# Ledger of designs, part 194: peptides against a protein of PDB entry 3H8D

Target 1, 122 residues: chain A of PDB entry 3H8D
Amino acid sequence: DMKRQQRFFRIPFIRPADQYKDPQNKKKGWWYAHFDGPWIARQMELHPDKPPILLVAGKDDMEMCELNLEETGLTRKRGAEILPRQFEEIWERCGGIQYLQSAIESRQARPTYATAMLQNLL

## One batch from the design tools (peptide; made by RFdiffusion4, then SolubleMPNN)

Design b2_p27_4_s4 (from b2_p27_4, 7 letters changed)
Fold by OpenDDE base, seed 5:
Structure b2_p27_4_s4 (fold): chain B 122 residues (1-122), chain C 122 residues (1-122), chain A 27 residues (1-27)
Amino acid sequence: as target 1 above (122 residues)
Amino acid sequence: as target 1 above (122 residues)
Amino acid sequence: SREEREREAEKRFEEWLEERLKKLEEQ
């Protein structure tokens, strides 16, 4: 059901190895999530020292957040929620459209809002 | 089609009567809009000196923004776009649910994402 | 309490995230 609320979140993360370093030496990564209703549909991770990681529901469940949205506390974390475009812009830049498309074509992707939107676009 | 992109915007406005006053004497109002795809679904105005104005598509077309989203330039205005909840929180506080419900019941409301969500809630 | 539940939720997620990061560092 496309009537489910779509919510997007971004939080910084610091590598464990950097957590005790001086601020200038802490390389900041970013963890992104798209929740389609209570469950995650897409996850994306930006790292300063390696390629972006793109993950889509169904295909990458083992690497994605297993908590439902409420369990994450993200909705209560100030500054965590972002606009859809703030997610999509990065997603697109990282090749997310192609990644999700491939997951759909290979029948690995679980149907989500994201899959529906992509199929509408193509 | 609930696959349409839902986007929300907020911009301040100064009343015409206040436009030449000193800054401290300019009472700031807020103009809110919910766009369901290219067209506005809800509009809301907060004023410092009068009750909030709630407007819904179909019923209040004459008082609502007549421009499509692209024509408004809102998507290009820095800081204009807001999270859905930033709109909904105010909408709810102002009695928007009841207002839209009444518009639906009276068959004045044009079907939009907002009407669909309300009907899903009730 | 609600506040307690919220704090616990945040904690669970933070723990998940930390484990995720550890796994990524191993790759």
Scores: peptide ipSAE 0.309, ipTM 0.647, DockQ to the pose 0.743
Fold by OpenDDE base, seed 1:
Structure b2_p27_4_s4 (fold): chain B 122 residues (1-122), chain C 122 residues (1-122), chain A 27 residues (1-27)
Amino acid sequence: as target 1 above (122 residues)
Amino acid sequence: as target 1 above (122 residues)
Amino acid sequence: SREEREREAEKRFEEWLEERLKKLEEQ
């Protein structure tokens, strides 16, 4: 639905083990989210010492943010919102297209703006 | 069409009369653009000493950017691209909804993502 | 109040995120 706004967010996160270390010793990870209206469509997690984690709605619901966008407070978090391309660039680099495509083909993906866009792309 | 990417840009401009003044005496205006795919859909100009100018495709073609997005170089200009909400917040504040609505009702507006979104909103 | 709800929302998300990170470290 064209009524649903697409919004993208990125926040840093620090491993619990690094939480109390000096800034130079805190290995920064990144949490990315694509919200299709109030609900998350894609989630991506970058870590300093392991492969990226890609998650898509329907397939990975148990690992994805369960809060709606308003409940996250992300829209009120300074510096959290990013441009669509800032999300997509990393998503594509990490194999997100193939990941989402596979989720669609296996009927695991919930229909979202992301699935619709991919269907248009292919 | 969902294939068309929506991109928003903002760049500062200085009035011709202020071009050679000291920086503190250069009143900065702002040029905003919404591109629906390669072509501009909405344009907005904020000035320090006159009311905002709102422009919509179809109605105001002669006053709007005639270059396609690639030709503008905006995608390559650091700091030019902005979030959709950064455009919409100002657009709404300046009466853009009513302006575009009137253009649609008078059959002056060219169909764009912006017109479609407004139709969904109303 | 709106401000209170916003603060609570932010807190809930931070808590969710922390739990997410803990789960990932356990793997």
Scores: peptide ipSAE 0.310, ipTM 0.651, DockQ to the pose 0.703
Fold by OpenDDE base, seed 2:
Structure b2_p27_4_s4 (fold): chain B 122 residues (1-122), chain C 122 residues (1-122), chain A 27 residues (1-27)
Amino acid sequence: as target 1 above (122 residues)
Amino acid sequence: as target 1 above (122 residues)
Amino acid sequence: SREEREREAEKRFEEWLEERLKKLEEQ
């Protein structure tokens, strides 16, 4: 249902191998999530030294956050919630439109707000 | 259409009567807007010394922003865009739910994302 | 309590994230 609330989040993460290094040597990654109501619709992972990882519901469920929004605690984590455009700008830059489109065309994507928006665009 | 992007904005304003006063005597108000796609759906004005003003599309069009979102330049104004909850929390606290409900019941409200959400709730 | 549930939720997510990071590092 298009009436579901769309919420976006971004949190940093650091690789275990860098956990005990000096701050300047800790390479920071970023974990992004788009929640369509209580459930994740898209996930994106940015890394300092490898290509972005793009994930969409239905196709990539096993790699995506399995917790509902409330179970994540993200809504209570200060600074975690971001504006839609802060997610979409990165998503688009990383080839997210093409990735999601391919998932839709191959019938791998679960219907979400994201799939509906893209199908409205194309 | 529920597929329209929902965007929220907040900007400060100072009353004309305070324009030439010392900074400490310039009472700051806040102008809030909810845009349902390109057009405003709700407007809210907070004042330091009088009750909030609540406005909804259809009923209060003459008092609300007449410009479409692009015409306002709000999307290009640093710090103007806010999260939905930053708008809704204030809206709810100011009696916005009751105000919008009354406008719907009196057939004064233009259908918007806001009216649809409220009708889904009630 | 509500606060306890919230702390547990955050803990579960952190654990999930750690496992995700572990998988990524093993690749």
Scores: peptide ipSAE 0.308, ipTM 0.643, DockQ to the pose 0.703
Fold by OpenDDE base, seed 3:
Structure b2_p27_4_s4 (fold): chain B 122 residues (1-122), chain C 122 residues (1-122), chain A 27 residues (1-27)
Amino acid sequence: as target 1 above (122 residues)
Amino acid sequence: as target 1 above (122 residues)
Amino acid sequence: SREEREREAEKRFEEWLEERLKKLEEQ
């Protein structure tokens, strides 16, 4: 909806086991989120040693951030917010379109901006 | 509309008179744009030596970028795209809310995402 | 205060993220 701002965020996460290692020994992962207004629509996780994880609202709620945008503090975290394309580029590269499409077709995806955009594209 | 992506851009401009001066003598201005889908919704210009210029679609069409987003090449210019808040912060500081509100009230503003958001806020 | 709310929000999310990571590592 026009009233819901689409905002995207990216933050690194480091494996607990690597927390206290030298920087060069810390294998960096990345946590991405797309918020459709206050609520998360998509989540994506890149890991150094395993396949990317793609998550969409409705289907993957149990694995997705349960905090609303304000509760996350992401809007206040310097460097966390990214451009839409910075999210989408990775999303697409990871097969996100197919993933979300499948979720829609299986009726698992909750309607979001993401689902709407995909349905508009296809 | 949900289908129209909101994108924001900022580029520097140098006054023609300063074009061939030494860098330290070039007074940098900034050109900002908000595109509501393919079409500009708001434009803003910061100048080193005069008040900021605020422009809104409908009211200020003759002074605003007449190119659609794709024609501008802004999406392909590295560093040009900025976060929404980077635009809005300056917009607000320059009195943009009041400016747009007045344009709406005078029926000069063309409906855009910007007008919708303002009307939602007020 | 606003600052307190912000800190609390950040803390909550960091905690969530840490738990998420732990879950992932356990897989």
Scores: peptide ipSAE 0.309, ipTM 0.647, DockQ to the pose 0.756

Design b2_p27_5_s1 (from b2_p27_5, 12 letters changed)
Fold by OpenDDE base, seed 3:
Structure b2_p27_5_s1 (fold): chain B 122 residues (1-122), chain C 122 residues (1-122), chain A 27 residues (1-27)
Amino acid sequence: as target 1 above (122 residues)
Amino acid sequence: as target 1 above (122 residues)
Amino acid sequence: SAAEQEAAWERFEEYLKTKFKMVPYEE
């Protein structure tokens, strides 16, 4: 149901290889998640040294967070939750609209709030 | 439609009488708004020296923001937009559930995302 | 509880490291 709560999260990360380097040598990335109710609808990864990764539920489940929202602890992590637009702005910039649209058209996407919104937009 | 974007905002305010006082003597209040699409659904005011004010669309229209969301400029004001829970936590603490419920039961509330969510909860 | 919440987050950090090769970082 579209009445499910839409919640967005962002976690900065470094590579395991950079763990013990000096701060200036830690290349920072960003992990993003859109949860449609308890389950992830979209995941996005900004890496410092490779192209962004876009993932949509149904198509990319094996590569996405498999934990439900409560299991992640994201709702309890200070600073992790972000505004919808803070997610969407990056999603759009990374080609997320086209990516999700293709997943819908190929019948690979699981219906989510994201798919519904996109189908309303187009 | 429940697919309308739900957006929440918070603006600090000081009393007109405190305008030209020293910063330590300016008692700050907080103005909160919940927009269901372009139109306000709930408004809440935390005052430093009087009880909180709760307002719901339909019942309290004359005391609420009459501008549509775009007209307010809130979406363009840095730091004004807040997470849903940042609104709801205060709303609940101020007795908002009971207030909105009473407005619904008395047929004073305009149907909004807020009324729909409350009716789902109860 | 706060302790339970912290434990859950620590597990999630390990999950991110293992599955996504990401080490959560804070300044």
Scores: peptide ipSAE 0.289, ipTM 0.580, DockQ to the pose 0.702
Fold by OpenDDE base, seed 4:
Structure b2_p27_5_s1 (fold): chain B 122 residues (1-122), chain C 122 residues (1-122), chain A 27 residues (1-27)
Amino acid sequence: as target 1 above (122 residues)
Amino acid sequence: as target 1 above (122 residues)
Amino acid sequence: SAAEQEAAWERFEEYLKTKFKMVPYEE
């Protein structure tokens, strides 16, 4: 159902090796998620010292968050939820449109709100 | 120079979260590398709970080992060096031929022994 | 030297942990 609630989240992270370093020496990354209802549709990772990672449901399930939204606790984490545009802006800059389109064309993408929107745009 | 020495290595790894668990609860992965002379040409990662990762020089430099062969200490690590076929067998099973070919066609792959061999095969 | 070899491997282990989130392990 494309009328499912679309919710977006972002949390910062550090490398395990930086865990006990001084704050100035912790290289920060960002983990992003788009939930189409209770299940994740897109995931995106900004790492400090490697290329961005883009993931889409169906194609990349094994590399994506497998927890449903409620199980994550993200909705209860203050400051974690973000606006749709805050996700999409980064997604686009990282080549997400092309990535998702290719997943659709290869029949690897699971039908989601994200796939539907892209197919409406094109 | 395509007459550079080709050397292959494999080392096991565990997930950081399993580091202090009992051995039976440590899920093991495998890290593979192909060095074309002093520099890495191909890298491959077998993870216990996500898809294999394939990487090729030029295209994926930021995600690959950035140390030259000597700096890694792999040549001094007992049991780390493997036969070429031990690497290639897994590479092929994971779709490495197609992956490398696509990198060549997109002009993303750095010229290496691996790219040369593929272009000889085709 | 043996010390240099050990140091090189130690650096590589840390590299694997930091860059790939991998902890080298031998049974």
Scores: peptide ipSAE 0.130, ipTM 0.507, DockQ to the pose 0.530
Fold by OpenDDE base, seed 2:
Structure b2_p27_5_s1 (fold): chain B 122 residues (1-122), chain C 122 residues (1-122), chain A 27 residues (1-27)
Amino acid sequence: as target 1 above (122 residues)
Amino acid sequence: as target 1 above (122 residues)
Amino acid sequence: SAAEQEAAWERFEEYLKTKFKMVPYEE
């Protein structure tokens, strides 16, 4: 059901250990989410001191946001919503296409808009 | 070919007659565009002193942007690109669904992402 | 309401902290 809204979000974060440090000493990361309708399809984390984390629905459910989109409040947070390309650019740069393809081939990925688009591409 | 990128843009405009008036006396309108790949699919104009104008590809080609997306420079204009919902919200409010449906029924609309989505909805 | 929205966001922030060890940050 590709009629579902595709919405993308990004939130900057810091480590708990840094939250009381001076701003100059806070290392920022970025939390990214792709929601296919009410449920997350892809999650991505850019950390300041370790490799990016890529997660896809079905395969990585236990590590992904379990809240539906409404529960997150993301749609009501000013500046959180981003354009699809703003997500996809980072996703591609982090090897997301290959990651999702592998998840599809291994039958681990849950069908989402993302899997459908990738399968249309290939 | 729904693989084409769907991109939406909005630009404020002022009337030529107002361009040399004091800022307080300039009435702004808004120009909206939906590009289905390189070519415009829908155009919408919010005027400060007259009803909105709705235009769809195929039917209203002579009144719509003739430039391809790259030629417009919109992708290089900071703040011009908007989220799909930011376009659709105004489109719906202005009666765009009915306008496009009528264009489809009269066989005047060129097939685009917009026509496909509408036909999926109905 | 605005209050309800704020409460929801605060819950989400706490969720991010606990599950992902992320503290949402704004400059």
Scores: peptide ipSAE 0.291, ipTM 0.580, DockQ to the pose 0.637
Fold by OpenDDE base, seed 5:
Structure b2_p27_5_s1 (fold): chain B 122 residues (1-122), chain C 122 residues (1-122), chain A 27 residues (1-27)
Amino acid sequence: as target 1 above (122 residues)
Amino acid sequence: as target 1 above (122 residues)
Amino acid sequence: SAAEQEAAWERFEEYLKTKFKMVPYEE
């Protein structure tokens, strides 16, 4: 519900195969997470070599972070937390609104803050 | 109330007298603002040469930004918005809790999200 | 503690690596 804290995080990553390469050969991606209270509501991945991945709770649980927020340690990682808009801007650019809408319409999305906000928008 | 968006901002400043000095002689301060919805709830100033200034709505209106959030343009300034904790950490270090508490007890503080949170804490 | 926090993060890094094939990276 609206009383749960919405927190957003971003972590840069490289591929395991790149971790011991020269810096110029380490292609960077970005892992994003939206936590609605203790549990993830949305996950997004920007990869250097493939299309963005969008994931929403309920529909994509198996592909999303199953750890609760506290278990991740994200709140204690310097620089990991980002502003809502920093997440939403990328989410929108990647077609996240349509993706979540489709998940809602198909009854696949678990109710989250994100679903509620979208439903209020429409 | 809890439904108003809490947004925090920080901008650096230099003293007017320093604006045309060499960079090394421009002592930087920081201006912080907490907006509870469209209106400022708390303001904080870190100065290079004097103690921090703490200001709370109701008590310190005349010394605080009188512009609503939209009028400030802060939401449109890149890098100005900060996380709540980035504000609160400094607020706490500067004695903001005690300052706000005193303002509440003296009935000088205008009710804001900040006052509500503090009252819930105590 | 700081040590516990670091350990938690390290576990999370391994988690990301194994599940998502992502290695958290700092430039």
Scores: peptide ipSAE 0.289, ipTM 0.565, DockQ to the pose 0.720

Design b2_p27_5_s2 (from b2_p27_5, 8 letters changed)
Fold by OpenDDE base, seed 4:
Structure b2_p27_5_s2 (fold): chain B 122 residues (1-122), chain C 122 residues (1-122), chain A 27 residues (1-27)
Amino acid sequence: as target 1 above (122 residues)
Amino acid sequence: as target 1 above (122 residues)
Amino acid sequence: MEEEEERNWERFEEYLRTKFKMVPYEE
C-alpha cells in the first residue's frame, strides 16, 4: 500500500555519560527515522564518535525502533518532523542507497516505500 | 570492592516484526545481564536469527545498558532475576570466558567481579 | 489527549535512552 504517508523525523541526542555535563562538553548526535505509514522503514544515526549507523526494516528490525509512529509521540514533538529531502540527503551521504540495495538483493529488506522507490530507480 | 552483591537477570525479547504475531510465531531472544553491585559487568544477548552478542564493561560500554541496577527496575520484575549459574552456563557456551579474557589482556575490560574471578582462575 | 501525548514522548525518550543509549537533547 503506497498510499501510506511517508514521514521523517530527527531527534538530537547526547550520550548518557554526557547528560549532566556542561553543554560545551556534550557531544551531539542525531537520530533519524523514516516512517512508511505507521511503521519505520529506515533508521539512521549520526554519532559524534563512531561511524554512522544505517538500518532498514526487515534486515535490522531488532536494532530499530519497534514503536509505531503514534506510540513514539514524534508527530506531536515540535521540531522533530523534517522534510523528506532532509532525511534523504544524509541517507545518501552515508551510503544508504547502497546499503538498502544490498539488503534488497540479499532478500533481507522488508518491502517498504523506500525499497519500492529504490527498485523503481534501478 | 568485592563486597558488592552479584545479581543476574534475563529478559526475553521479540523482534519488532513479530510483536503482533501469535505467540507461536514470535521468535524469542534473550537479554542477559550481570550486575556487579549497582553497575553492569557483563551483558549477553541471544538472538533467534544471528550470533550471540557478548559484552563486557569497559570494552563495550556504548553497547551495554547504562542504567544502574535500581534504575532498570529489574529487581522488581518478577521472574527476571536468575541464578548465577544460569547466566554463566550460557556465557561459557557462547565463548564468554575467551571474550572477557581477551578484553582483560587488551586492557579494555573495566575491573569487575567478573574480571577478578577470571584472573583468579588463570 | 495532551497528557497521553506527553506520556508517550516521555516513554519514547526513555526508550531511546535504554535501547539506543541516546538521551534526547534540545538546545
Scores: peptide ipSAE 0.292, ipTM 0.606, DockQ to the pose 0.581; fails the geometry check
Fold by OpenDDE base, seed 1:
Structure b2_p27_5_s2 (fold): chain B 122 residues (1-122), chain C 122 residues (1-122), chain A 27 residues (1-27)
Amino acid sequence: as target 1 above (122 residues)
Amino acid sequence: as target 1 above (122 residues)
Amino acid sequence: MEEEEERNWERFEEYLRTKFKMVPYEE
């Protein structure tokens, strides 16, 4: 349903191996999520030492957040919620459009707001 | 009996081969269980490096938890119990509906809350 | 509700650690 609220979040993270290191040795990454209503539609990870990870609902469910939005507590975490463009800008730079398009064409993607918008764009 | 309480649980695990590795090299999996009253009805395993494992009562008894719910101690393990949808979302994504349906059609499935709900859905 | 929300976040942090090998970090 296109009436579902679209919400975007970003959480900085470090690797477990860096957890007890000095701050200068803690390499920072970013976890991104797009929620289409209560459920995640897209997930993206920027890591300090490996390529970005792009994930889309339906195709990559095993590797994506399985919690609904309320269960995550993200809506109450100060600074976690970001603007749509803050997500989309990184998504596009990482090749997200092509990734989602391929998932749609291969019939692996679950219909979401993201798939609908991409289909409108093409 | 549909009056039996349905309870769902999730526990993280690591592969036996990783148990003595550094935390960074310990890849986590997830063990899921659906208990229909005192006995397990469905079990599911998400692994970091192999396909999900789906198990249903009657068909897969030898690979499933053999303890009743009280014997497992899961009800007393903080953070283990999850909401029904937290189980079902993953179950459905892993092809659990088709798996259980096939078990019913082959007469391998023991009647449970899960089999009853699926038969109502179809 | 606030206590429940805090518990949800704590569970989510542990979830990120266990599933994604990520430790939420604040500078």
Scores: peptide ipSAE 0.311, ipTM 0.538, DockQ to the pose 0.587; fails the geometry check
Fold by OpenDDE base, seed 5:
Structure b2_p27_5_s2 (fold): chain B 122 residues (1-122), chain C 122 residues (1-122), chain A 27 residues (1-27)
Amino acid sequence: as target 1 above (122 residues)
Amino acid sequence: as target 1 above (122 residues)
Amino acid sequence: MEEEEERNWERFEEYLRTKFKMVPYEE
């Protein structure tokens, strides 16, 4: 059901090793999530010292957030929710379209709003 | 100092695809940790659809929990702490003894309670 | 509601720390 609400979130993070360092020595990363209704459809991580991580439902379930949206508390965290384009812009820059496409073609991706939109685009 | 407290923890994870299935159709994964005092000595992951992952301090530091025990909050999570044998039984079944032994022999393992116990056994 | 919301967030923060090795950080 593509009538489910699509919501996007972003959380800045630091590495545990940097937690007690001076602010100038803390390297920030960004954790992104796309929720298709109550469940995550895509996850994306920008790290300060390694390549971006792209994850799609079905293929990468074990590495993705297994909590439903309500359990995360993200909807009640001020500043966590972002606009769809704020997610998609980074997703596209990181090669997310190709990544998801490959997951669809290999029959690894679980059908989500993201897979449907991509298939409509192609 | 082998006088450090040895504590063991286990937390489940499920695949999002199985969350709404009947209990008999849910395939759970399990994350295990052995803390030698404040720091992790061994980590183990049981996955429903891929081989177990075994990790030992020194060799696999980058893939293991970076937080000290207090920072993890595991000691405050109800049902997370397990008995030593509950960890060791799975560790042994997954080939953990051989894995750790190899890490010791290759000089990759950091000395821990686990390495000491293994060396006492051999 | 606020207490429940706070508990959920705290749990999620811990979840991020343990599963993803991420410490949520706000400037």
Scores: peptide ipSAE 0.293, ipTM 0.633, DockQ to the pose 0.573; fails the geometry check
Fold by OpenDDE base, seed 2:
Structure b2_p27_5_s2 (fold): chain B 122 residues (1-122), chain C 122 residues (1-122), chain A 27 residues (1-27)
Amino acid sequence: as target 1 above (122 residues)
Amino acid sequence: as target 1 above (122 residues)
Amino acid sequence: MEEEEERNWERFEEYLRTKFKMVPYEE
């Protein structure tokens, strides 16, 4: 049901090893999530010192957020929610379109709003 | 107070580097925690490709879970709680007894149920 | 409700730390 609310979130993070360093020595990454209704459809991680991580529902469930949206508290975290384009722009830059397409073609991707949109785009 | 409830937990994790591998090639790690009442007493991490990480309260506070047990939500995570022996067996295999003993002898370990038990054992 | 929301966030932070080795950070 594409009537499900599409919500996008971003959380900055640091590495545990940097947790108690001076702020200038903490290398920041970004954790991104796309929720298709209550469940995550895509997850993306920008790390300061390694390639981006792209994850899609169905294929990467074990590595993705297993909590439903309500359980995460993300909707209550001020500043966490972002606009769809803020997610999609980074997703595209990281090669997310190709990654999701490959997951669809290999039949590993669970149908989500993201898979539907990609199928309409191509 | 040794009347505090001793609770043990285990959570699996997958390395980001294995995200593009087939499920059978994704090497799983394990995060372990021993809570002595509301606070963590021991933490342990099993990695598929590097030595285990052992941590004890007092000595390794900065690298351990800083949340109290209630804050972690571990008690509400289905399948996370494990039996004491399930923790202790791995702890022992990883050299935890020697690690904790050294922390006690160096006076770095905070007194916990774990330190008390070890002192009774030796 | 506020207390429950806070507890959910705290659990999520620990979840990120344990599963993803990420510590949520605010500059």
Scores: peptide ipSAE 0.294, ipTM 0.636, DockQ to the pose 0.583

